Peptides against a protein of PDB entry 9IZ0. Designs and how they scored, part 72

Target 1, 345 residues: chain A of PDB entry 9IZ0
Amino acid sequence: ITCLGSNGHTYKQLVKGGNDDLRQDAVMEQVFEQVNGFLRSYRKTSQRNLSMRTYKVIPLALKTGVIEWVQDTIPLGEYLDSAHKVYHPKEWSLSTCRKLIAEKQMEDLETRLKVYDLVCRHYRPVFRHFFLESYADPVQWFTTQTNYARSTAVASVLGHVLGLGDRHGQNILIDKTSGEVIHIDLGIAFEQGKKLPVPECVPFRLTRDVVDGMGITGVEGVFRRCMEFTLETLRREEDSLLSVLEVLRYDPLFSWLISPLRRMKKQKMQLENFNQPESGNITTDASRDPKIQRNNVSGESEAERAILKVRQKLSSTLSVEASVGELIRIAQDPSYLALMFCGWS

## One batch from the design tools (peptide; aimed at target 1 R98 H168 P197)

Design b2_p26_2_s3 (made by RFdiffusion4, then SolubleMPNN; from b2_p26_2, 15 letters changed)
Fold by OpenDDE base, seed 3:
Structure b2_p26_2_s3 (fold): chain B 345 residues (1-345), chain A 26 residues (1-26)
Amino acid sequence: as target 1 above (345 residues)
Amino acid sequence: MEETKKAIEERKKLAQKLKEEEEAKR
């Protein structure tokens, strides 16, 4: 829809109706606005304009809401698929890579690593070309690439601390004007992604293409330093952040559990992305409610456990530099990337 | 500067041509 504002400007909005609960997305956006307050108050982060890019989410009902239409964006995965066809037309298709990884999903780690490495040799990074194509002026190119590395660093720290899952290439938008990343579909938080059939093993998305967008310095430049300043800010504001999360513990509108419908939709999407539909009419009669063992983990016990995990991730037991170094190492480890649905790009 | 602009323009033309060739195969 297009709305006329009281200021005379027209705003595009996405009305989402049907089966998706937008309350989780709206709550996570509110948490990001509070974190952006902390980043603005701290000298090391404010001097770099560090922020999590947010979008407006207004839940209207349990299954209906309005989302801000983020203008001038592209999904990372959409850009990468198109760019690989242009820059490497003799390399493997994304579908071929997905098929080979899926065929080995039940094999041992050694076999999965061999297939991951094979896919990586036949599907090279291209995300550097986004900046080279979009920005003809060298100053604008450098500025937007720097903004990308900064925004990715903030999103990576927040993704780890808040346990943001499902950070696939369709849930990461790139702003074509600023080069900043925008994370969408925030319905999987507080490590709920580890409860999926394909568990999320990385703290954040730091694949070869995500790194390729950072330019010649990769992770060792602006990215690492901005992760350190972001984590330093969050550790300083630990009590403030935990107080924001405690308010959500008592919010009757916030579900600390993945809805059965979202879990089934994500499970189906994970399975369908592994299975190209060869023409088998599997009429999965939706009438067999699998007896999901209702482990009656009270929503309160899951909230307490989630807040405890956030506190543990903000622990000062390791230096900021050591903690960031370990997070970057784990996020780039082939042993975890080979277990992902799309860990090669 | 001019070489980078030329390389960008050549890439945009190539991307447009590939898109038109993919649309023409439909």
Scores: peptide ipSAE 0.031, ipTM 0.385, DockQ to the pose 0.017
OpenDDE base, seeds 1, 2, 4, 5: peptide ipSAE 0.027, 0.011, 0.033, 0.028; ipTM 0.470, 0.290, 0.442, 0.459; seed 4 fails the geometry check

Design b2_p26_2_s4 (made by RFdiffusion4, then SolubleMPNN; from b2_p26_2, 16 letters changed)
Fold by OpenDDE base, seed 1:
Structure b2_p26_2_s4 (fold): chain B 345 residues (1-345), chain A 26 residues (1-26)
Amino acid sequence: as target 1 above (345 residues)
Amino acid sequence: MEARREAIEERKKLADEVKAKLEAER
């Protein structure tokens, strides 16, 4: 829909309806705004303008809401598919790569690693071209690539700490003006991605294309340093962050667990994406909600476990540098990426 | 510098053409 603002400007808005609980997205955006407060207050992060990019989510009812349409954005996956066809027209299609990975989904790790390596050899990174083709001015090129590496670092740390899942290329937008990343569809948090039909094994998305966008320094430049400063800030503000999450423990509308219906929907979407190019919005009318008695006792125990995991991820047992080093290692490990739905791009 | 700018503009045009083809195939 398009709304006229009180300022005379027109705003595009996405109305989302159906079984998608926008309250989870709205809550996660509120957590990101609090974290952005911490990043603005700390000298090392404020001097670099480190932030998690946010968008407005207005829940209207249990199953409906309005999302701010982020203008001048593109999904990372949409850009990568388009750019790969341009820069590597003789390589495999994304559909071919997806099919080969899926055919081996039930095989042993060694077989899955061989297929992942094969796919990687026939589907090379292209995301560096986003900055090269979009920004003809060298200062703008350098600035936007730097902003990308910074925003990806913040999102990677925060995504790990909050256990944000479902971080595929369609759920990561690129701002065409700033080069910053915007994470959308935040309804899989607190490591509930590990409960998907294809379990998420990486702390955040750090695929070959995500790294290629950082330019010649890859992860060892701006990205690593900004991860370190972000984690240092979150460790400093641990009690403040935990206090924000404790408020959510008492929100009867917040779900600490992925619903069985959402799991089934994601499973179906994973299966359907094998047979069709990503055509938007299949509203499957699953009009039979079984009244799952939400035992309040199960929700409280899951909230406590989620908060405990956040605290554990903020632990100072390892240095910031050692913790970030291990996160970067795991996020790039082929043994984990080969297990992902799309770990090659 | 100029030859690099021309090569960037050419790549941008190619990217826009492929994007337009992909949008026409959807």
Scores: peptide ipSAE 0.020, ipTM 0.418, DockQ to the pose 0.020
OpenDDE base, seeds 2, 3, 4, 5: peptide ipSAE 0.015, 0.011, 0.000, 0.000; ipTM 0.445, 0.409, 0.219, 0.237; seed 2 fails the geometry check

Design b2_p26_3 (made by RFdiffusion4)
Pose (drawn by RFdiffusion4):
Structure b2_p26_3 (pose): chain A 304 residues (1-257, 299-345), chain P 26 residues (1-26)
Amino acid sequence: ITCLGSNGHTYKQLVKGGNDDLRQDAVMEQVFEQVNGFLRSYRKTSQRNLSMRTYKVIPLALKTGVIEWVQDTIPLGEYLDSAHKVYHPKEWSLSTCRKLIAEKQMEDLETRLKVYDLVCRHYRPVFRHFFLESYADPVQWFTTQTNYARSTAVASVLGHVLGLGDRHGQNILIDKTSGEVIHIDLGIAFEQGKKLPVPECVPFRLTRDVVDGMGITGVEGVFRRCMEFTLETLRREEDSLLSVLEVLRYDPLFSWLGESEAERAILKVRQKLSSTLSVEASVGELIRIAQDPSYLALMFCGWS
Amino acid sequence: SEQEKFLEAQEEMEEEELEASKEHLE
């Protein structure tokens, strides 16, 4: 529902009747805003202008809340389905991949990896072409690309830290003229998903298409640097963060999917920010564990 | 229209997840 504005600008409101965890999304957005404040009060984490983008959430009811449909965007999942067909029509469709993996579900490890390798060899990455031929001449394109890389890196590091759940393309919105990513529908949090009826391996959203969209350079450069700066900044301001997560713990609003999984979750948060391992080594291991095909094959149908 | 398509895509994805969950539980 789109309304005008007194200044003359229209605002789009996405109202949901489904039982999306909009309260959890709201509290998560509050944490994200405070993280933006942390990144704001520092030299390295603000020269890059890096920020985990937040979309305003106004949940009147958990089941029937209303959120800000962000200014003109095309969700990642709804995108690169048309781009896949237009750019690579000869290659297989999502139908062949989907339920073919469906046949993979009851198979062993080697079979799952083999079929995944086959399908991934069939479906070449295509998201790299969104930033081309869409935004503008090269300067704006590069600014948009680095904005996407920074925003996705920060969002991914934060989601791994807080154990964010669903990370399909249906839950990712790319801005357009700016390029900053906006993660949507973050209902599952504090390591909720991996432990699904169907298990997962990847800690944060990193497909082949996503790394292809970061540019010619994969996730080694601006992405890794932004991730590691985010990790160090989050560690430096760790006490305030755990204070925020603690106040989340003691209220019965945040979903942690007496004693609760929230305690163990924040302990794992501390471990993830633990200074025992160098931050560079931590970022390296995170990139490896999110990029390796062996982990990617078991994730779920699609996710090429 | 864009908002409706977005919500439908989410719902379709949830249905696929539920089907896969059901098959796994069986």

Design b2_p26_3_s1 (made by RFdiffusion4, then SolubleMPNN; from b2_p26_3, 18 letters changed)
Fold by OpenDDE base, seed 4:
Structure b2_p26_3_s1 (fold): chain B 345 residues (1-345), chain A 26 residues (1-26)
Amino acid sequence: as target 1 above (345 residues)
Amino acid sequence: DEAERLLKLREEERKELEELAEKVLA
C-alpha cells in the first residue's frame, strides 16, 4: 500500500497478512531501538554511529500488520545470485550447490566438509562487486563499505547475544544508499534456530560473501573493531538489556519458542529450496506418540532460560577481544558452515 | 565538532585500511 503521511510525503508500506506473527518482529525492533540507545550513549560506539538498522513494524492483529517498505534495498541473496551469474558464469548454479549439500545432509561431518569445500571451489565470493559497481566515487565506495562492515558487526553481536536465527540471504537486506545491512523476519530468536530442521550452528552469518563485502581487510579491519566496541557497550549495559528482556517475559503476546506452524513452514521452505520432492506420506501424525511429554516448560521457564543465555553471552569471563575472536572463528568455521542450509555464500 | 570528529575517525580508518592494503600488496 502507499500511505500519505501528515508531512505530505507518500510512503510505500508492505501489508503482511497470513500466518506470520508480526508481534515478534515488532518486539525485536523495540529491543534493537533500546540497544541503539546504548550504542548512542557510549563514546566508542556513538563516535562510529554504530546502530542496528531498524524498520517500522506495526502489528494490526496477531497475524496482520504493516511493515515499512525499506526503499532502495536488495536482499543479499538476490544480489549474490545475480552477481554470481555475471562474474562467474562458468561456476555452479545456486540450485546445483543447494542440491549437492542437500544430498549429503544425512552424511557424516567429513563427507559434508568435502561437499562444502567442493561447493566453495565452484561458487566463489562476489559480494565485493556490490560496492565496486554501486559506488564509482572512491569516497562513497569507502564510506558505504565501511557502513556495511559496521552494520554487519553490530548485527553480528546482536544476532549472537539475542540468538537471532533464520539469517539466510533473503532475510538480510542491503541498503543501496548507505551500504548498511537490514535484518528482517526476526521471529526466530533466543536460539530457536537450533530447533529448525537444519539447526543453526553459527552465532551469526559470516559466510565468504559476507566477508568479501568487507573488502581487502575482511574481518580484521572495521568489522572486528566494531564488534568489539558493540560487545563492550552491551556488557556495560547488561543490566539495562536484561531489564528490557524481563519486560518481554511478562508479555503474553511474546513467544520465547518457535511455533510449530512456523517450524513446519520453515521446514517446507527448506525442502522446496532443496527441490526434494515431497515424499508424500510423512504425515508424521505428531498426535499419537504419548511419550512426548510436552513438558509444558512454562513460557516463564523458557524466558528465564533465554535471559540466562543472554547473560552468559555478556559474561566478562573473557576479554572483549577474546570473545569477539572466538565468535568470528566459530562463524567462519567450515565444520559449522558445512552443516548449514547455505553456509558457502 | 561532531562532523570533524567523524571525518578524523574516517581518516584514521582510511589510513589503517591503506596500511593494511600495503601489507597485503607487499
Scores: peptide ipSAE 0.026, ipTM 0.361, DockQ to the pose 0.015
OpenDDE base, seeds 1, 2, 3, 5: peptide ipSAE 0.006, 0.000, 0.000, 0.000; ipTM 0.271, 0.244, 0.226, 0.245

Design b2_p26_3_s2 (made by RFdiffusion4, then SolubleMPNN; from b2_p26_3, 15 letters changed)
Fold by OpenDDE base, seed 4:
Structure b2_p26_3_s2 (fold): chain B 345 residues (1-345), chain A 26 residues (1-26)
Amino acid sequence: as target 1 above (345 residues)
Amino acid sequence: SEAEKLLKAIEELKEEKEKLAELVLK
């Protein structure tokens, strides 16, 4: 829809309906605005304008609402698919790569690593070309690539700490004006991505194309340093962040667990993306009325576990540098990426 | 073709921008 703002400007709005829980998105955007307050208050992060890019979410009902349409954006996955066809027209298609990974999903780690390496050799990174194509001026090119690395660093730390899942290329937008990343569809949080049919094994998305967009220094430049400053800020503001999350514990509309319906929807979407037929052993235990599993006692215990995991991720047991180093290592480890739905780009 | 020359010149400019980025980040 198009809405007229009180300022006289027209804004495009996306109305989402059906099974998409926009309350999760709205709550996570509120957490990001609080974290952006902490990033603005701390000298090392404020001097770099570090922020999580946010968008307005207005939940109208339990599963319906209006999302601010972010103008001048493109999904990362849409750009990568188009650019890969242009720059590497003799390499494998995204559908071929997905098919080979899916065919080996039930195999051992050694077999999955061999297939992942094979896919990587036939699907090379291209995301550096986004900045080279979009910005003719060298200063604009360098500025936007720097903004990309900075925003990706903030999103990576927050994504790890809050346990954001489902970070596929369609849920990460690139702002064509600033080069910044915008994360959307935030309804898989607090490590609920580990409960997906293809479990998430990485702390955040740091695939070869995500790194290629950082330029020649990859992770060892702006990205690593901005992760360190962001994590240092969050460790300093731990009590403030935990207090924000405790307010969400008492929101009767917030779900700390992935809903069975959302899990099934993501399962179907994963199967469709692999062009795999529905293997008929979807045990239709769909007959259990979704009303019964809202034991309030289970919700409180899962909120407490989620908050405890956030506290554990903010632990000062390791230095900021050691913690960031380990996160970057795990996020790039082929042994984890080979297990992912799309770990090669 | 003229298009292939333009594509090659774009790739050379891309490599030069990458080398310049390496120099500025040291």
Scores: peptide ipSAE 0.020, ipTM 0.519, DockQ to the pose 0.017
OpenDDE base, seeds 1, 2, 3, 5: peptide ipSAE 0.019, 0.019, 0.020, 0.018; ipTM 0.541, 0.471, 0.477, 0.450

Design b2_p26_3_s3 (made by RFdiffusion4, then SolubleMPNN; from b2_p26_3, 18 letters changed)
Fold by OpenDDE base, seed 1:
Structure b2_p26_3_s3 (fold): chain B 345 residues (1-345), chain A 26 residues (1-26)
Amino acid sequence: as target 1 above (345 residues)
Amino acid sequence: KEAERWLKLEEELKKLKEELAKLAKE
């Protein structure tokens, strides 16, 4: 839908209908706005203009809302697929890489690591080219690449702390003007990504292409330092952040758990992205109702566990540098990336 | 050509980082 604003500007709005709880997205955007307040209040983060990019979500009903269409953006995955075909036309297709990883999904870690390494050798990083192509001026190129590394650092810390899941290349937008990342589809939070059919094992997305976009220093320099400053700010504002999350504990419409329907939908979308229709009637006998033991964990007990987990992630037991160092290590570890749906790009 | 442009951009980036590191020490 295109709406005319009172300022005479036309805004494109995405009307999202269906089982995607836009209230989850709206709540997470409100949390990001509060965190952006904290980031503006501290000298180390404010001097670098560190922020999580937000978008307006207006929930109109339990299952319907308006999402602000972020203008001048591209999904990371769309750019990477197009750029990989241009820069590496002799390498494997994204579909071939996906198929090989899926075919070996039930194999042991050693076999999955060998397949991941093989895929990585046949699908090289290209995200550096986004900045090189889009910005003719060296100052604009450097500024935009720096903004990318900064915004990715903020999103990585927040994504870890809030346990943000489903961070695939279609749920990460790149602003073509600023180079900043915009995270969308925020309805898998508080480590509920670990409950997906393909469990999320990394704290945030730090794949080879995400790193390639940071330029020659990779994770070292702007990205690492901005993660450190962001985590330092969140540790200082722990009580303020926890107070914001406690308000959500009492929201009867906020779900701390992934809905079985959303889990099934994500499972189906994962499977459909693997099944190009070769016409083989695999009658998936949907009759195996996995007795999801409805552990009648009260929604309150899950909220309490989520808040406790946020507090644990903000613990000062390790230095900021040690904590960030470990997060970066885990996020880049092949032993975790080989287990992911798309850990190679 | 593209590799030479990359090398030039890396050198300019190195200079800009050194200048920014000087300005951040002031």
Scores: peptide ipSAE 0.012, ipTM 0.413, DockQ to the pose 0.013
OpenDDE base, seeds 2, 3, 4, 5: peptide ipSAE 0.009, 0.000, 0.008, 0.010; ipTM 0.387, 0.266, 0.388, 0.394

Design b2_p26_3_s4 (made by RFdiffusion4, then SolubleMPNN; from b2_p26_3, 20 letters changed)
Fold by OpenDDE base, seed 2:
Structure b2_p26_3_s4 (fold): chain B 345 residues (1-345), chain A 26 residues (1-26)
Amino acid sequence: as target 1 above (345 residues)
Amino acid sequence: EEAERLLKLIEEEKKLRKELAELVEK
């Protein structure tokens, strides 16, 4: 829909109807707005304009809401699929790579590593071309690539700390104006991604294409430094962040657990992405909410466990540099990426 | 220091961008 604002500007809005709990997204966006307050108050993050890009979510009902349409964006996965066809037309298709990883999903780590390496050799990074194509001016090119590395660093730290899951290329938008990343579909948080049919083993998405977009320095430039400053800010504001999360503990509409329905939907989408037949309108008439008696006692214990994990991730036991170094290492480790649904791109 | 490092990176990346454009146009 297009709405006329009180300021005379027209705003495009997405009315989302479906099985996605927009309340979860709205709550996570509110957490990001609070974190953006901390990033603006701390000198090292404020002087670099570090922020998590947010969008407005207005839940209207359990399965319906209005999302702000983020103008001038493209899904990372959509750009990468297009760019790989242009720059590497003789390499393997994304579907071929997915199929090979899939066929070996039940094999040992050694076999999965060999298949991951083989896929990596036949599907090379291309995300640097986004910046080269989109920005003719060298200053604008460098500025947007820097903004990408900065926004990815903030999102990586927050994604790790809050245990954000389901960070596939369709859930990460690139702003074509600023080069910043925008994370969408925030309904898998607090390490609930480990409960997916393909468990999430990395702290955040730092695949070869995500790194290729950072330019020649890769992770060792702006990205690492901005992760360090972001983590330092979050450690400083630990009590403030934990207080925001404690308010969510008492929200009866907030879910600390992945719903069985959402798990089944993600399982089905993972399986269907293996077997693409053509674009059929899947009207999933799943009209029976099972009366999940949320045992309130189990929800409080899960919230407490989630908050304790956030506190543990903010621990000052290791230096900021050592903690960021280990996170970057794990996020790029082939032994973890080979276990992921799409760890090569 | 950080500004000088950024300026050096800008010039290195401008050079690489030119070299890459010349490689993609061939």
Scores: peptide ipSAE 0.024, ipTM 0.491, DockQ to the pose 0.015
OpenDDE base, seeds 1, 3, 4, 5: peptide ipSAE 0.006, 0.020, 0.015, 0.014; ipTM 0.398, 0.500, 0.426, 0.415

Design b2_p26_4 (made by RFdiffusion4; failed a check: the pose's geometry)
Pose (drawn by RFdiffusion4):
Structure b2_p26_4 (pose): chain A 304 residues (1-257, 299-345), chain P 26 residues (1-26)
Amino acid sequence: ITCLGSNGHTYKQLVKGGNDDLRQDAVMEQVFEQVNGFLRSYRKTSQRNLSMRTYKVIPLALKTGVIEWVQDTIPLGEYLDSAHKVYHPKEWSLSTCRKLIAEKQMEDLETRLKVYDLVCRHYRPVFRHFFLESYADPVQWFTTQTNYARSTAVASVLGHVLGLGDRHGQNILIDKTSGEVIHIDLGIAFEQGKKLPVPECVPFRLTRDVVDGMGITGVEGVFRRCMEFTLETLRREEDSLLSVLEVLRYDPLFSWLGESEAERAILKVRQKLSSTLSVEASVGELIRIAQDPSYLALMFCGWS
Amino acid sequence: SLTAEQELIEEKEELEKEHLEELFEE
């Protein structure tokens, strides 16, 4: 539902009747805003202008809340389905991949990796072409690319830290003229998903297409640097963060999917921010664990 | 119309629901 504005600008409101965890999304957005404040009160984490982008959430009811449909965007999942067909029509469709993996579900590990390797060899990455031929001449393109890289890196690090759940393309919105990513529908949090009926391996969203969209350079450069600066900044302001997560713990609003999984979740948050391992080594291990095909194969259908 | 990823997500959610129902029945 799109309305005009007194200043003359239209605002789009996405109202949902489905039982999306909009209250959890709201509290998570509050945490994200406070993180943006942390990144704001520091030298390195603000020269890059890095920020975990927040979209305003106004949940009138958990089942029937209303959120801000962000200014003109194309969701990642709804995108690169058309781009896949247009750019690579010869290669296999998502139908072949999907249920073919469906056949993979009951198979062993080697079979799962083999079929995944085959399908991934068939379906070359295509998201790299969104930033080309869409935005503008090269300066704006590069600014958009670095904006996407920084925003996705920060969002991914924060999601791993807070154990964010679903990370399909249907839950990622790419801005367009700016390039900052907006994660949507973050209902599953504090390590909720991996422990699904169907298990997962990847801690944060990192497919082949996503790393292809970061540029010619994969996730080694601006992405890793932004991730590691985010990790160090979050560690330096750890006390305030755990204070925020604690106040989340003691209220019966945040979903942690007497004693609760929230305690163990924040302990794992502390471990993730623990200074025992160097931050650079932590970022390296995170990139490896999110990029390796062995982990990616078991994730779920698609996710090429 | 639903895209392929939307369909996948729905199928996954259905599996989750079925698994919960099976566990409940047990």

Design b2_p26_4_s1 (made by RFdiffusion4, then SolubleMPNN; from b2_p26_4, 16 letters changed; failed a check: the pose's geometry)
Amino acid sequence: KKTAIQEVEEERRRIAKEAEEKKAKE

Design b2_p26_4_s2 (made by RFdiffusion4, then SolubleMPNN; from b2_p26_4, 16 letters changed; failed a check: the pose's geometry)
Amino acid sequence: PLTEIQKVIEERRKIALEALEKKLKE

Design b2_p26_4_s3 (made by RFdiffusion4, then SolubleMPNN; from b2_p26_4, 17 letters changed; failed a check: the pose's geometry)
Amino acid sequence: PLTATQQQQLELEKIREEAEEKEKLE

Design b2_p26_4_s4 (made by RFdiffusion4, then SolubleMPNN; from b2_p26_4, 17 letters changed; failed a check: the pose's geometry)
Amino acid sequence: MLTEEEKVKKELEEIAKKAEEKKKLE

Design b2_p26_5 (made by RFdiffusion4)
Pose (drawn by RFdiffusion4):
Structure b2_p26_5 (pose): chain A 304 residues (1-257, 299-345), chain P 26 residues (1-26)
Amino acid sequence: ITCLGSNGHTYKQLVKGGNDDLRQDAVMEQVFEQVNGFLRSYRKTSQRNLSMRTYKVIPLALKTGVIEWVQDTIPLGEYLDSAHKVYHPKEWSLSTCRKLIAEKQMEDLETRLKVYDLVCRHYRPVFRHFFLESYADPVQWFTTQTNYARSTAVASVLGHVLGLGDRHGQNILIDKTSGEVIHIDLGIAFEQGKKLPVPECVPFRLTRDVVDGMGITGVEGVFRRCMEFTLETLRREEDSLLSVLEVLRYDPLFSWLGESEAERAILKVRQKLSSTLSVEASVGELIRIAQDPSYLALMFCGWS
Amino acid sequence: EEEEEEEEQLEEEFFEERLEELEEAS
């Protein structure tokens, strides 16, 4: 539902009747705003202008809340389906991949990796072409690319820290003229998903297409640097963060999918921010664990 | 054994529902 504005600007409101965890999304957005404040009150984490982008959430009811449909965007999942066909029509479709993996579900590890390798060989990455031929001449393209890399890196580090759940393309919105990513529908949090009926391996969203969209350079450079600066900044302001997560713990609103998984979840948050390992080594291990095909194969259908 | 079969059924149902959601989202 799109309305005009007194200043003359239209605002789009996405109202949902489905039982999306919009209250959890709202509290998570509050945490994200406070993180943006942390990144604001520091030298390195603001020269890069890095921020975990927040979209305003106004949940009138958990089942029937209303959120801000962000200014003109194309979701990642709804995108690169058309781009896959247009750019690579000869290669296999998503139908062959999907249920072929469906045949993979009951198979052993080697079979799962083999089929995944085959399908991934068939379907070359295509998202790299969104930033080309869409935005503008090169300066704006590069600014958009670095904005995407920064925003996705920060979102991913924060999601790993807070154990964010679903990370399909249907839950990622790319801005367009700016390039900052907006994660949507973050209902599953505090390590909720991996422990699904169907298990997962990857801690944060990192497919081949996503790393291809970061530029010619994969996730080694601006992405890693932004991630590691985010990790160090979050560690330096750790006390305030755990204070925020504690106030989340003691209220019966945040979903942590007497004693609760929230305690263990924030303990894991502390471990993830623990200074025992160097931050650079932590970022390196995170990139490896999110990029390796062995982990990616067991994730789920698609996710090429 | 029965508990393992129930777990397998749950995994299959969840798998199919999740896959249908992705197909609809496409």

Design b2_p26_5_s1 (made by RFdiffusion4, then SolubleMPNN; from b2_p26_5, 13 letters changed; failed a check: too like the target's own chain)
Amino acid sequence: SEEEKKELEERLKAFEERLKKLEEAL

Design b2_p26_5_s2 (made by RFdiffusion4, then SolubleMPNN; from b2_p26_5, 15 letters changed; failed a check: too like the target's own chain)
Amino acid sequence: DEKEKKELEERLKAFKERLEKLEKAL

